Peptides against a protein of PDB entry 2Q3Z. Designs and how they scored, part 172

Target 1, 272 residues: chain A of PDB entry 2Q3Z
Amino acid sequence: YVLTQQGFIYQGSAKFIKNIPWNFGQFEDGILDICLILLDVNPKFLKNAGRDCSRRSSPVYVGRVVSGMVNCNDDQGVLLGRWDNNYGDGVSPMSWIGSVDILRRWKNHGCQRVKYGQCWVFAAVACTVLRCLGIPTRVVTNYNSAHDQNSNLLIEYFRNEFGEIQGDKSEMIWNFHCWVESWMTRPDLQPGYEGWQALDPTPQEKSEGTYCCGPVPVRAIKEGDLSTKYDAPFVFAEVNADVVDWIQQDDGSVHKSINRSLIVGLKISTKS
Target 2, 254 residues: chain A of PDB entry 2Q3Z as posed
Amino acid sequence: YVLTQQGFIYQGSAKFIKNIPWNFGQFQDGILDICLILLDVNPKFLKNAGRDCSRRSSPVYVGRVGSGMVNCNDDQGVLLGRWDNNYGDGVSPMSWIGSVDILRRWKNHGCQRVKYGQCWVFAAVACTVLRCLGIPTRVVTNYNSAHDSNLLIEYFRNSEMIWNFHCWVESWMTRPDLQPGYEGWQALDPTPQEKSEGTYCCGPVPVRAIKEGDLSTKYDAPFVFAEVNADVVDWIQKSINRSLIVGLKISTKS

## One batch from the design tools (peptide; made by RFdiffusion4, then SolubleMPNN)

Design b2_p25_7_s4 (from b2_p25_7, 16 letters changed)
Fold by OpenDDE base, seed 5:
Structure b2_p25_7_s4 (fold): chain B 272 residues (1-272), chain A 25 residues (1-25)
Amino acid sequence: as target 1 above (272 residues)
Amino acid sequence: MVPEKVKKIKEVEELNKKLAEELKK
């Protein structure tokens, strides 16, 4: 996990699993220095350098910082996400073959956000950074991944009487989504939650005011302990959300129906 | 080509069709 510089990222769909080769390159020249710069430009360091540095011995703290800093939404983070197929003023997310070029571009341009990333790019860069910092990390792919926007653990579709989806703001189920899992102890939690922790650097929802996610024990998600820090409900929903159809009738009545045909979540972790 | 992250539009459309058929009953 820490030593592997080359690997594969799983993509595609649940029915048609694909992979791409990826160079994580955590031991390439200058990459560790870039990872340290990433920590030194984070909002917590800028607010109180001494306090931030004192907490860098905690993989929980560092993991959360890295999750936030891999995206540029709230800070001088590494990557700008884009999903509209308009990549002419940057690099297409599909063109990246490794984390090293991204991190070098970020540093060389004065820590300006790199255009562009999507979920696997965010996850891969986070994986590189965390490995550089000595945290065992792997990329995870979840097929049929839910994005719960209102923290109700449901993916909701609004439909008319004919079953047609109404409105532009339907919550999303992705064909796939990528995040990372890092191995760490959790002294901030009750005993038994040591091990793999989920972290999601893709800017999806805010956690405590910042686009970051985790760390949350994979065990807590598996056992349904949604009270566990951090962001357990969100990560739980990614892999376990129920799909609900709200059907509006002509009389204005609304019928709630559980959609059993849409199964959320098929998680694949890299074994490399 | 690296497959893009895409919303499962096709599956939703199929579900819409099935639901529409059920609602016409």
Scores: peptide ipSAE 0.026, ipTM 0.639, DockQ to the pose 0.058; fails the geometry check
Fold by OpenDDE base, seed 3:
Structure b2_p25_7_s4 (fold): chain B 272 residues (1-272), chain A 25 residues (1-25)
Amino acid sequence: as target 1 above (272 residues)
Amino acid sequence: MVPEKVKKIKEVEELNKKLAEELKK
């Protein structure tokens, strides 16, 4: 996980799984230095450099910083996300073949955000950075991935009396989503939560005021311990959310219906 | 060819159609 520079990222859909080759390139010249720059421009360093540096020995702390800094939301992070198929003023997310070019562009342009990324690009760059910093990390793909916006573990569709979906801000189920899992101890938690920790660098929801996610023990997600920091409900929902239809009746009453046709979650972890 | 991340809109629309048909009965 730390030593492998080339790998594959799973994409597509649950019915049609695809993969692409990716050059993580964590040992290429200058990449470690760029990762250190990433740490030195993070908001916590800017607020208190001494405190930030003293905490860099913690993979928990570093993992959370990296998840926030891989996206450019709220800080001088690496990538700007875009999903509207309008990439003419940058590089299409589909054009990237590795993390090295992205990181070099970011650094060489004065730590300006690189245009553009989507989930697998965010995940892959985070994987590179974490590996550079000595944290064993892998990219994970989840098919039928839910985006829960209110941490209620539900994907909710509001419908009128005719069954038509109402509102523009409906929660979403993605064909696939990518994040990373990193191996670390969790001295900040009760015993038994060491091992793989989920981190999501794609800017989806804010955690403690910043677009970051995790680390959260994969074990906690598997066991349904949603009290475990960080962001357990959000990550749990990505892989386990139930889909609910709220149907308004003519009398103004609302009927709750479980949608059993929309199944959330099919997680695949990479071997390298 | 890298497939883009997209929401499952088609499935939702199909379910919506079925539900609408059921509610009309």
Scores: peptide ipSAE 0.024, ipTM 0.637, DockQ to the pose 0.060
Fold by OpenDDE base, seed 1:
Structure b2_p25_7_s4 (fold): chain B 272 residues (1-272), chain A 25 residues (1-25)
Amino acid sequence: as target 1 above (272 residues)
Amino acid sequence: MVPEKVKKIKEVEELNKKLAEELKK
């Protein structure tokens, strides 16, 4: 996990799994220094440097910081996300072949956000940074990944009397989503939650006021312990959300229907 | 070509068609 500089990231869909080669490059010249800069420009350091530095021995703390700093939301983070296929003023997310160029661009431009990233780019950069910092980390791909926006563990579609989806603000199921899992102890939790922890650097929902996610024990997600910090309900929904259709009737009533055709979650973890 | 992250639009569209047919009965 820490030693592998080249790997693959899984993409595509559940029916058509694809992969791309990726250069994580955590041992390339200057990359560690860039990772340290990333820590030194994080909001917690700027607020209280001494407190931030004192906590950098905790992979839980560092993981959460990195999750927030890989995206440029709310801070001087690395990547700006974009999904509308308009990348002419930057680099297409699909053009990246490694984390090294992204991190170097970020640093060389005075920690200005790099345009652009999507989930696998965010995950890959986070993976590089965490590996540089000595935290065993792997990229994870989840097919049919849900984005729960209201923390009810459901993906909800509102439909008119004709079955047509109403509104552009419907909750989302992605063809795939990527995040990272990092190996760490969890002294901040009850015994048994050591091991792989999910971290999601893609800006989807705010956690404690910042676009970050995790760490949350993979075991907690698997066992359905949604009380476990951090962000267990959100990560749980990504892999286990139920899909519900709310169908308006002619009489003004709304019928709730469980959508069994839209299955959420098919997680693939990488070895490297 | 690496596919971008997208919504499961096709599956939703198929479901819409099925639901529309059911509601017409």
Scores: peptide ipSAE 0.034, ipTM 0.660, DockQ to the pose 0.059; fails the geometry check
Fold by OpenDDE base, seed 4:
Structure b2_p25_7_s4 (fold): chain B 272 residues (1-272), chain A 25 residues (1-25)
Amino acid sequence: as target 1 above (272 residues)
Amino acid sequence: MVPEKVKKIKEVEELNKKLAEELKK
């Protein structure tokens, strides 16, 4: 989880699992230096360098910083996300074969955001950075991954009287989503939450005002302890959200129906 | 070729169709 530079990222769908090879390249020349630059341009460092540096011994702190800095939202982060299949002014997310080129491009262009990334690209870059910083990390793929936007642990579809989905703002279930899990102790939590921690660098929701996510103990998610920092409800929903249909009736009443046909979450942790 | 991340729109649409049929009963 630290030493492996080549690996696979799982993609596709729950029914048709696919994978791609990926060069993490955490030990390639200059990559560690780039990771240190990433830390030195993070908003917390810019605000108070001494305080930021003093906290870099904490994998919890560093993990959270990295999850925020791998995306360029609200900072000088590495990647700009795009999902509309319009990549003509950059590099298609599907074109990347490793983290090294991305990180080098970012650094060589004065820490300008690299166009473009999607979830597996974000996750892979985060994995590289965290490994460079000595944090055991793996890419995780979750099939039928939910994006809960209102922190109610539900994916909600609003439907008319005919059962047709209304509005373009429906919460999302992705065919797959990728994030990372990092191994660390959690002295900031109750005993027993050491081990794998979920971190999500894809800019989906803000956490404490920044597009970052985690670390949250995988154990806490598995056991349903949503009180644990950070972002337990969101990560829990990604893998366990229930799907609810709100069906509007002719009289204006709304009927709530649990959708048992849509099963959220099938998580695969990589061995590399 | 890397599969694109996409919303499960098709499955939802099929479910909608099924649900619509059930609501007509």
Scores: peptide ipSAE 0.039, ipTM 0.659, DockQ to the pose 0.058; fails the geometry check

Design b2_p25_8_s1 (from b2_p25_8, 14 letters changed)
Fold by OpenDDE base, seed 2:
Structure b2_p25_8_s1 (fold): chain B 272 residues (1-272), chain A 25 residues (1-25)
Amino acid sequence: as target 1 above (272 residues)
Amino acid sequence: PVVITVTTVLNLGDKTFVFTKDLVL
């Protein structure tokens, strides 16, 4: 999980699993330096470098920082997400074949956001960074078992002001989501929550004011311990929950968007 | 572009969790 530089990211659906070759490349020249830059440009470092550095010994802390910095939301993060199939001013998320090019582009352009990413791209870059920093990490793909592809957590990016899907975006709506799991101890939690921790770098929800997610023990999610930090309710919702979405307009009006039940169909992790 | 806030309500047993995010339409 640390040493593997090449692998596959699973995509598609439970009925049709597609593997995309991916070069993680955590040992490629300069990648470690880029990962360190990523840490050094994070908002916590900029606010208080000494405090940030003092916490970098914690994989919990680092994982949380990385999950936030892989996306460019709220910070000088790596990737800008886009799901609308309009990639003319950047690179299509589907065109990426590895993390190295993304990270190098980010660094070489003065830590400007790279256009564009989607869930597997975010996850793959996070996986590279975490591995580079010595945290055993794998990419996880979750296939929803819901009949309607509207169960995808990213579907909201295709919603109009009424919560309806804008046009036919079926080609861009995948019945899967990707995140990462990292192996770490959790001294900040009760005993028994060491092991795989879910982290999600795809900008979906804010956690403590930043688009980041986790780490949360996979065990906690499995056992339904949703009080466990970080972001257990959200991660639980990614796998199985009843969700109601609302849209609020600038005028303060609130509209109900959709009701959905998310159920885990199939989970596949990157093999080392 | 119009920015909207999407609120996700998660009902888990007797607890309700609310998540919010901004979307650009």
Scores: peptide ipSAE 0.012, ipTM 0.376, DockQ to the pose 0.258; fails the geometry check
Fold by OpenDDE base, seed 3:
Structure b2_p25_8_s1 (fold): chain B 272 residues (1-272), chain A 25 residues (1-25)
Amino acid sequence: as target 1 above (272 residues)
Amino acid sequence: PVVITVTTVLNLGDKTFVFTKDLVL
């Protein structure tokens, strides 16, 4: 999980798994220097360099910094996300074949955001940076799979007054999401949460004011300990779907009946 | 991939977690 420079990123859907070759390139010339620059331009360093540097021995701290810095939200981070298929002023997320070119572009342009990334690009760059910094890391792909292929994380069932299912509705469809898992001890938590920690560099929600996510113990997510820092409820929702039953009345009014969580994700980790 | 806003209510054991997030793929 540190030494392999070549690998695959899994994409597609739960029923139609695809992969793309990816060059992580953590040992290529200058990549370590770029990773160090990434640390030196982070908001915590800019606010208090001495405090930031004193904490860089903690993979928990570094992982959280990297999660925030791989995206350019709130800082001088690496990648700008875009999902609207309008990539004319940059590089399509689908065009990237490795992390090295992205990191070199970022550094060579004065730490200006690279256009553009999506989840697997964010995850792959984070994986490169974390590996380069000596943190064992793998890319994780979670394929969403509920009652229907590629269902979103919110599944709605409509029922009549008698509780009979009238139909199901999902407004948005997800195929997959990518993030990283890093191996580390968690001295900041109770014993037993060492091991794989989920980190998500894709900008989705703010954590403590910054677009970052994790680290959170994979074990905590599996056991449903959503009080565990960092961002356990968010990560839990990335691997689970809520099933909401609605009662539809004759007048067309809709009332919430039942809410339950459903495990819907097929998780595939890189073997490199 | 698509961006959507989702409100999640998680009931695990005796704990309830409620949050709203934008999901990005």
Scores: peptide ipSAE 0.022, ipTM 0.536, DockQ to the pose 0.059; fails the geometry check
Fold by OpenDDE base, seed 4:
Structure b2_p25_8_s1 (fold): chain B 272 residues (1-272), chain A 25 residues (1-25)
Amino acid sequence: as target 1 above (272 residues)
Amino acid sequence: PVVITVTTVLNLGDKTFVFTKDLVL
């Protein structure tokens, strides 16, 4: 997981799995230095350098920092996310073929956010950084599968009569999501939660005030232990949620439009 | 900042997860 520089990132759908070649390049020249810069510009370092540095021996701490710093939300992070297909002032997320170019651009432009990323780009960059820092990491793609859902969590979407999601916000629906899993011990948790930990660098929800996610034991998610640090409910929802679409009419009436409770997650990980 | 609601459907093992998140651009 640490030594592999080339790999594939899986995309597409559960029925139509696609992959893209990706150069992680964690051992390419200057990449380690860039990863160290990433640590040195993180909000925790800026607040208290000594405390931040003292904690860098913890893969739990580092993983959480990297999760937050791969996105540019709340900090001088690497990537700006964009999902509206308007990429004219940057690089389309679909055009990236490796993490190295992204990291070099970030560093060379004074740690300015790189435009643009989406989930697999965030995940791939995080994977590179974590591997570079000696943390075994793989990219994980989770597909929405229409076959079987064993999730008790319901995600409700309100749509108008035309099937459009209600709200004044732009909405993006993905049939897949990418994040990373890192291998680490969890001395901060009860025994048995060592192993693969989920981390999600895609800015989605704030965790303790920062757009970061994890690390959370994959085992905890699998067993439904939602009390486990960090962000277990969120990650659980990423992998175990029933989709219920509700249509709200102009008169305020609401009816169920689609029951997607039978979604089985197909998880594909990069080979380590 | 532009806020985008992202819905992610994740299938992990025998479970599917749907996440809705507001992204601040």
Scores: peptide ipSAE 0.018, ipTM 0.461, DockQ to the pose 0.037; fails the geometry check
Fold by OpenDDE base, seed 1:
Structure b2_p25_8_s1 (fold): chain B 272 residues (1-272), chain A 25 residues (1-25)
Amino acid sequence: as target 1 above (272 residues)
Amino acid sequence: PVVITVTTVLNLGDKTFVFTKDLVL
């Protein structure tokens, strides 16, 4: 997961799986330097360089920083997302064939956001960066169930203790969605949550004020432990392709209230 | 070849983005 530079990104649908070749290129000239620049321009470094650098030994910390910095939301991140099929002033997300060109463009243009990305592009770039930094990482593609091949429905409703809808409705409909999983220990959690951790660099929801997601133990998601940091409820919804109502307690805790539909997704990881 | 239509809908706040692409398998 660290050594492989060539791979595939899975796309399509659960019924019709397509793979596209992707050059991760983590060992190509200058890519490691670009990844280090990415860390050095992150908001936490700019706020307190000494504190940021002291925490870079933690793959949990680094993973969360990378998740936020692969998208350009809220910072000098790498990619600008666009989903309206208007890419005339940039590169279509479908045109990319590797992470190297994206990262080089970003660096060579003074850390200016690269136009444009979507989920698999964000995930692939994150995978390259994390691998460069020595974190075993794979791209994950999730498809919705065979019952509906056209959409993976992520509809989230947050409710107060009285069942009233709180905040903005978030709705995302994908034929597929891509994120990354990274292997790490979780000394910040209870024992047993070491292993694969989900990270999602696609800007979808803010976590602690920043468009980032994870790391959250894949085991926690499988076991339904939605209290586990970071962003377990969000990742749970992505994996299950479900309509989920969440109840937020006064203490800020969130728990699942009802399932409106049960959709079982198909998850496929990139092969080594 | 099998052609599949991929539609991505992103609804964040008051903004909705739609991307549709035909993929040849």
Scores: peptide ipSAE 0.019, ipTM 0.401, DockQ to the pose 0.028

Design b2_p25_8_s2 (from b2_p25_8, 12 letters changed)
Fold by OpenDDE base, seed 4:
Structure b2_p25_8_s2 (fold): chain B 272 residues (1-272), chain A 25 residues (1-25)
Amino acid sequence: as target 1 above (272 residues)
Amino acid sequence: SITITQTTVLKLGNKTYTFSKEVVL
């Protein structure tokens, strides 16, 4: 999870699992320096360098910073997301084969956002950065099961700057989503929430004013503890892919069921 | 800037939950 530089990112659908080879390259020349630059241009560093630096020993803190900085929303982050198939002024998200080129482009252009990324690209870059910083990390792909009545679907609508839905209803139905899981202790939480933590660098929702997500214990999600920091409700909505036993209340709250296992989707993670 | 509405549809049993968020890119 730290030492592996090459791997696969899973894509496609639950019915047809695809993978792409990906070079994470966390140990390639200059990548560590780029990761440090990423930390040094983050909003928290710019606000208070001493405080930011003092917290870089915490994988919880670093994970959250990286989640925010892999996307360029609200900061000098690495990647600009785009989903409308108009990639002529950049690089198609589907053409990337590794994180190294992305990170080098970002640095070499004065920390200018790289065009373009989608979920697996965001996740892969985050994975590289986190591994480079010594945090065991894997890319996770969640598949929607088209045949499962309990499948979680993500639909994206694109609007222009005026809030108008751009022309052809590019309803992009995503049959999958990618994020990362990082292994860390959670001294900021009650005992038992150490282990895999979900982080999502794809800009989707603001967490405490920044487009970032996590870390949240995978265990908390599996147990239905949606009060757990960070962003448990959002991640819960994303991941509902593992075999989980859930009881849903009328208020929408979900608790782990004792009596019935629900299969909501398929989750595949990279192995190292 | 492009604004994207991300909608997550969660189906649990006979209930459907919809979560939407505006994202500015």
Scores: peptide ipSAE 0.006, ipTM 0.372, DockQ to the pose 0.037
Fold by OpenDDE base, seed 2:
Structure b2_p25_8_s2 (fold): chain B 272 residues (1-272), chain A 25 residues (1-25)
Amino acid sequence: as target 1 above (272 residues)
Amino acid sequence: SITITQTTVLKLGNKTYTFSKEVVL
């Protein structure tokens, strides 16, 4: 979980599981320095360097910072998310084969956001950074069970209102999500919540004012203890919830696109 | 531009949690 530099990220659906090879590369030249830069440009450091540095001994604190900094929302973070299949001004999320190139691009361009990422890219970069910082981490893929596992929000939008999308565009797969799990103790919680902690660097919801998520004990999620910090209700909802998709046009009109219930599907983690 | 909002609703007892993410087209 720390030493493995290459691995696989699982994608697809519960019925059609696929994996992509991924180079995490946490031990490649300069990557540690980049990870340290990531910490040094985080909003908490910029606000109070001494306080931030004093807390970096806590994997809980560091994990939360990394979760926020892997996305560029709210800060000088690494990746800009994009899900509309329009990647002409950047790199398609589907084109990445490792975290190293992403991190190097980010650093080499003055900590400018790298275009573009999606959940597995965010997760993979977070995994690299956390491993680089000595926190055992794995990428987790959760396959959701819905009435239509292959339902793609964007494709369905275009199909329903504008007709079929023409061209060889990569289908957006929304029936899975990727995040990371990191091994750490939780002295800030009641006993028994040490072990794997879920962290989600994909910008989805703000936690304490920043697009970050976790760490939350995987055990807490499994046991339904949603009072446990951080962000237990959100992480639980990623695996078990009703999902409603809305479309808003420039005129302000809003209409309901999809309503479905998500049920826990197959969970696969990377091996080390 | 078109914005797609994915809203996740978690109902636990008497509590309802709503989480949203946006995709801009």
Scores: peptide ipSAE 0.013, ipTM 0.402, DockQ to the pose 0.145
Fold by OpenDDE base, seed 1:
Formats: C-alpha cells, sequence, structure tokens
Structure b2_p25_8_s2 (fold): chain B 272 residues (1-272), chain A 25 residues (1-25)
C-alpha cells in the first residue's frame, strides 16, 4: 500500500468490472518534491505556515489537506474535474495512465490546474500523494447498481430541521465512484476507529468550507455511526448507494429521514 | 408533510441524465 508503484484502478459497473493499469509512481524522481509543494501551497499553510507544519505529523490532518488539494476547487489544487465530454482544451480523463504525468504537469505549469480529471483520476493522484508522504493508501471503487433502471433515482438532499434543502446542490449519482482509503490511527476519536479511513478528493461536497472529504473510519461507516468526523453521512451514502434524504440538526447531527431507492453497492479496493 | 422538488443528476459512464420529481416528506 506504500511500496507498489503500479496497480489497477477498477471502473465500469458491478456487472461489467473493468480495470485500467495505473502508474502511481510515488517513488519516481521529483514526485516527493511535488507532493511537498502541494502541502506548501495549501490554504492552511498560506494562512499560517507554522500551524500547518506543526500538524503535518498527523496523517489525519495530512489526509484531509491532500483530499482538498488534489482537486483545484477553492485552492491551487491539482486537477479540474469535467464530465461533459468536452476535453478539447485539455486531456481527456480517460487518457491518463498514471499520476506522475499529472503531478509533473501541475508543478511545471506553476501549480495551474490540470485539465481534466474524474473520480478515478482524483483518487489515483490522491493515492500517489498519500503514499509518497508515507501513508498507506489504496484506491477504492464502489459500483452503484440500481436494482431498477426505471427507478426514479432521487438525489440525496441534506435538509435542515424544517425540511428545507441546504443549498442548490445538484447531487450526482454515479454508476461507479472512486475514492481512497488510508491506514491511520484516530487519536481524535474514541478508541476502535483506527485502521482504514475513507478520503474522497473528488469535489462533490464542501466540508468545513473546502471541497474535501474525510478521513472517516471505514468501521464507522460499516457500523452506521454517522456522528464521526469527518463527513460520515456523505461517505455512508456513497458506500451504501442508498438514495437517502438526510436531516441535519443544528447541533450538526445528521439523521436519515427517507430511504428512497436501494442501490446495491459493490466495493472493490486495489491490492497495490 | 412537506412537498419538495428533487432533481437527480445521474452519471452513467459518459452520459448524464437529469430527473426531477415531487417528493412528499
Amino acid sequence: as target 1 above (272 residues)
Amino acid sequence: SITITQTTVLKLGNKTYTFSKEVVL
């Protein structure tokens, strides 16, 4: 999970699993330097370098920073997401075969966003960066299969206590989604939540004002403990693939209100 | 009960589908 530079990223559907070879290349020349640059241009460093640096010993902190910096939303992050098949002014997300070229392009162009990424590209780059920084990490693919293609899939809405939708967020349901899981202790949580932590660098929802997600214990997701930081309700929805309405209380607690559609999720992790 | 309009954006491969429906909560 740290040493392997080449692997596979799973794509496709639960019925038709596809994989692509991927060069993570975390030990290639200059990649560590690029990962350090990524940390040094993050908003938290720019705001308070001393505080940021003091926290870099925490894989929880670093994981969250990387999750935010792999996407270019809100910062000088690495990748711009695009899903409309209009890639003529950049590189098609489907054309990438490794993280190294992406990271080198980002650095060589003055930390300008690289065009373009989708979920597996975001996940793969995050995986490279986290591995480079010594955090055991794997790419995870969750296949969402609607039992009924004719089921009116409803987007999930986070609602306030009054049933009002929080924000004009168009929520997306994917046929598959990729994120990363990183191995770390969670001294910031109750005992027992050490181990694999989910992180999602694909810009979907803001967490504490930044397009980032996690880390959240995989155990917490499995046990349905949605109170655990960070972003447990969001990751829970991604993993279980249930289209659910969530009610967010003023205290930040999130409760499931309505279960709309059962989407069968199949999670596959890389063994590299 | 609260009635809301839900809009679903479904990404299936390279295709995007948008659906809207009324939902009673």
Scores: peptide ipSAE 0.016, ipTM 0.416, DockQ to the pose 0.068; fails the geometry check
Fold by OpenDDE base, seed 3:
Structure b2_p25_8_s2 (fold): chain B 272 residues (1-272), chain A 25 residues (1-25)
Amino acid sequence: as target 1 above (272 residues)
Amino acid sequence: SITITQTTVLKLGNKTYTFSKEVVL
């Protein structure tokens, strides 16, 4: 999880699992220096360098900083996300084959955001940075395995007034999502939450005012302990889907009923 | 592509968690 520079990023869907080769390159020349620059340009360092530096021995702290700095939202982070297929002013997310080129571009352009990334690119760069900093890390791909292959967080059904399914499922969202898991102790939590921690560098929700996510114990997510910092409810939702029933009345009115979350994800982790 | 905001509401016991996500269709 630290030594391997070559690997695969899993993509596709639960029915059609694909992978791409990826060069993490954490030991390539200058990459460690770039990772240190990433730490030195983070908002917490800029606000109070002494406090930031004093906390860099904590993988919890560093992991959270990295999750925020891999995306360029709110800071001088590495990657700008884009999903609308308009990549003419940058590099298509699908064109990247490794983290090294991305990190070098970022540094060489004065820590200007690199265009563009999507979830697997964010995850792969985060994996490189964390490994470079000595934190065992793997890329995780979660595939949607529910009936609605295109649902990430919500599966919607249309029902009649008698609760019978009458309509098609809503067409919504991602076939897969990628994030990272890092191995660390959690002295900031109650005992038993050491081990793999989920971190998500893809900008989706703000956590404490910054587009970052985690670390949160994988165990906490598995056990449904959503009170555990950081961002347990969000990560829980990434691996689960809510079922929403739309009840259509005879008068044409539609009512929404939210059912309990279902486990709909197929999780695949890289082996190194 | 069309971008929409997806809002998810998690109800676990007596706790409710809400978050939003931009989704490209």
Scores: peptide ipSAE 0.006, ipTM 0.408, DockQ to the pose 0.077

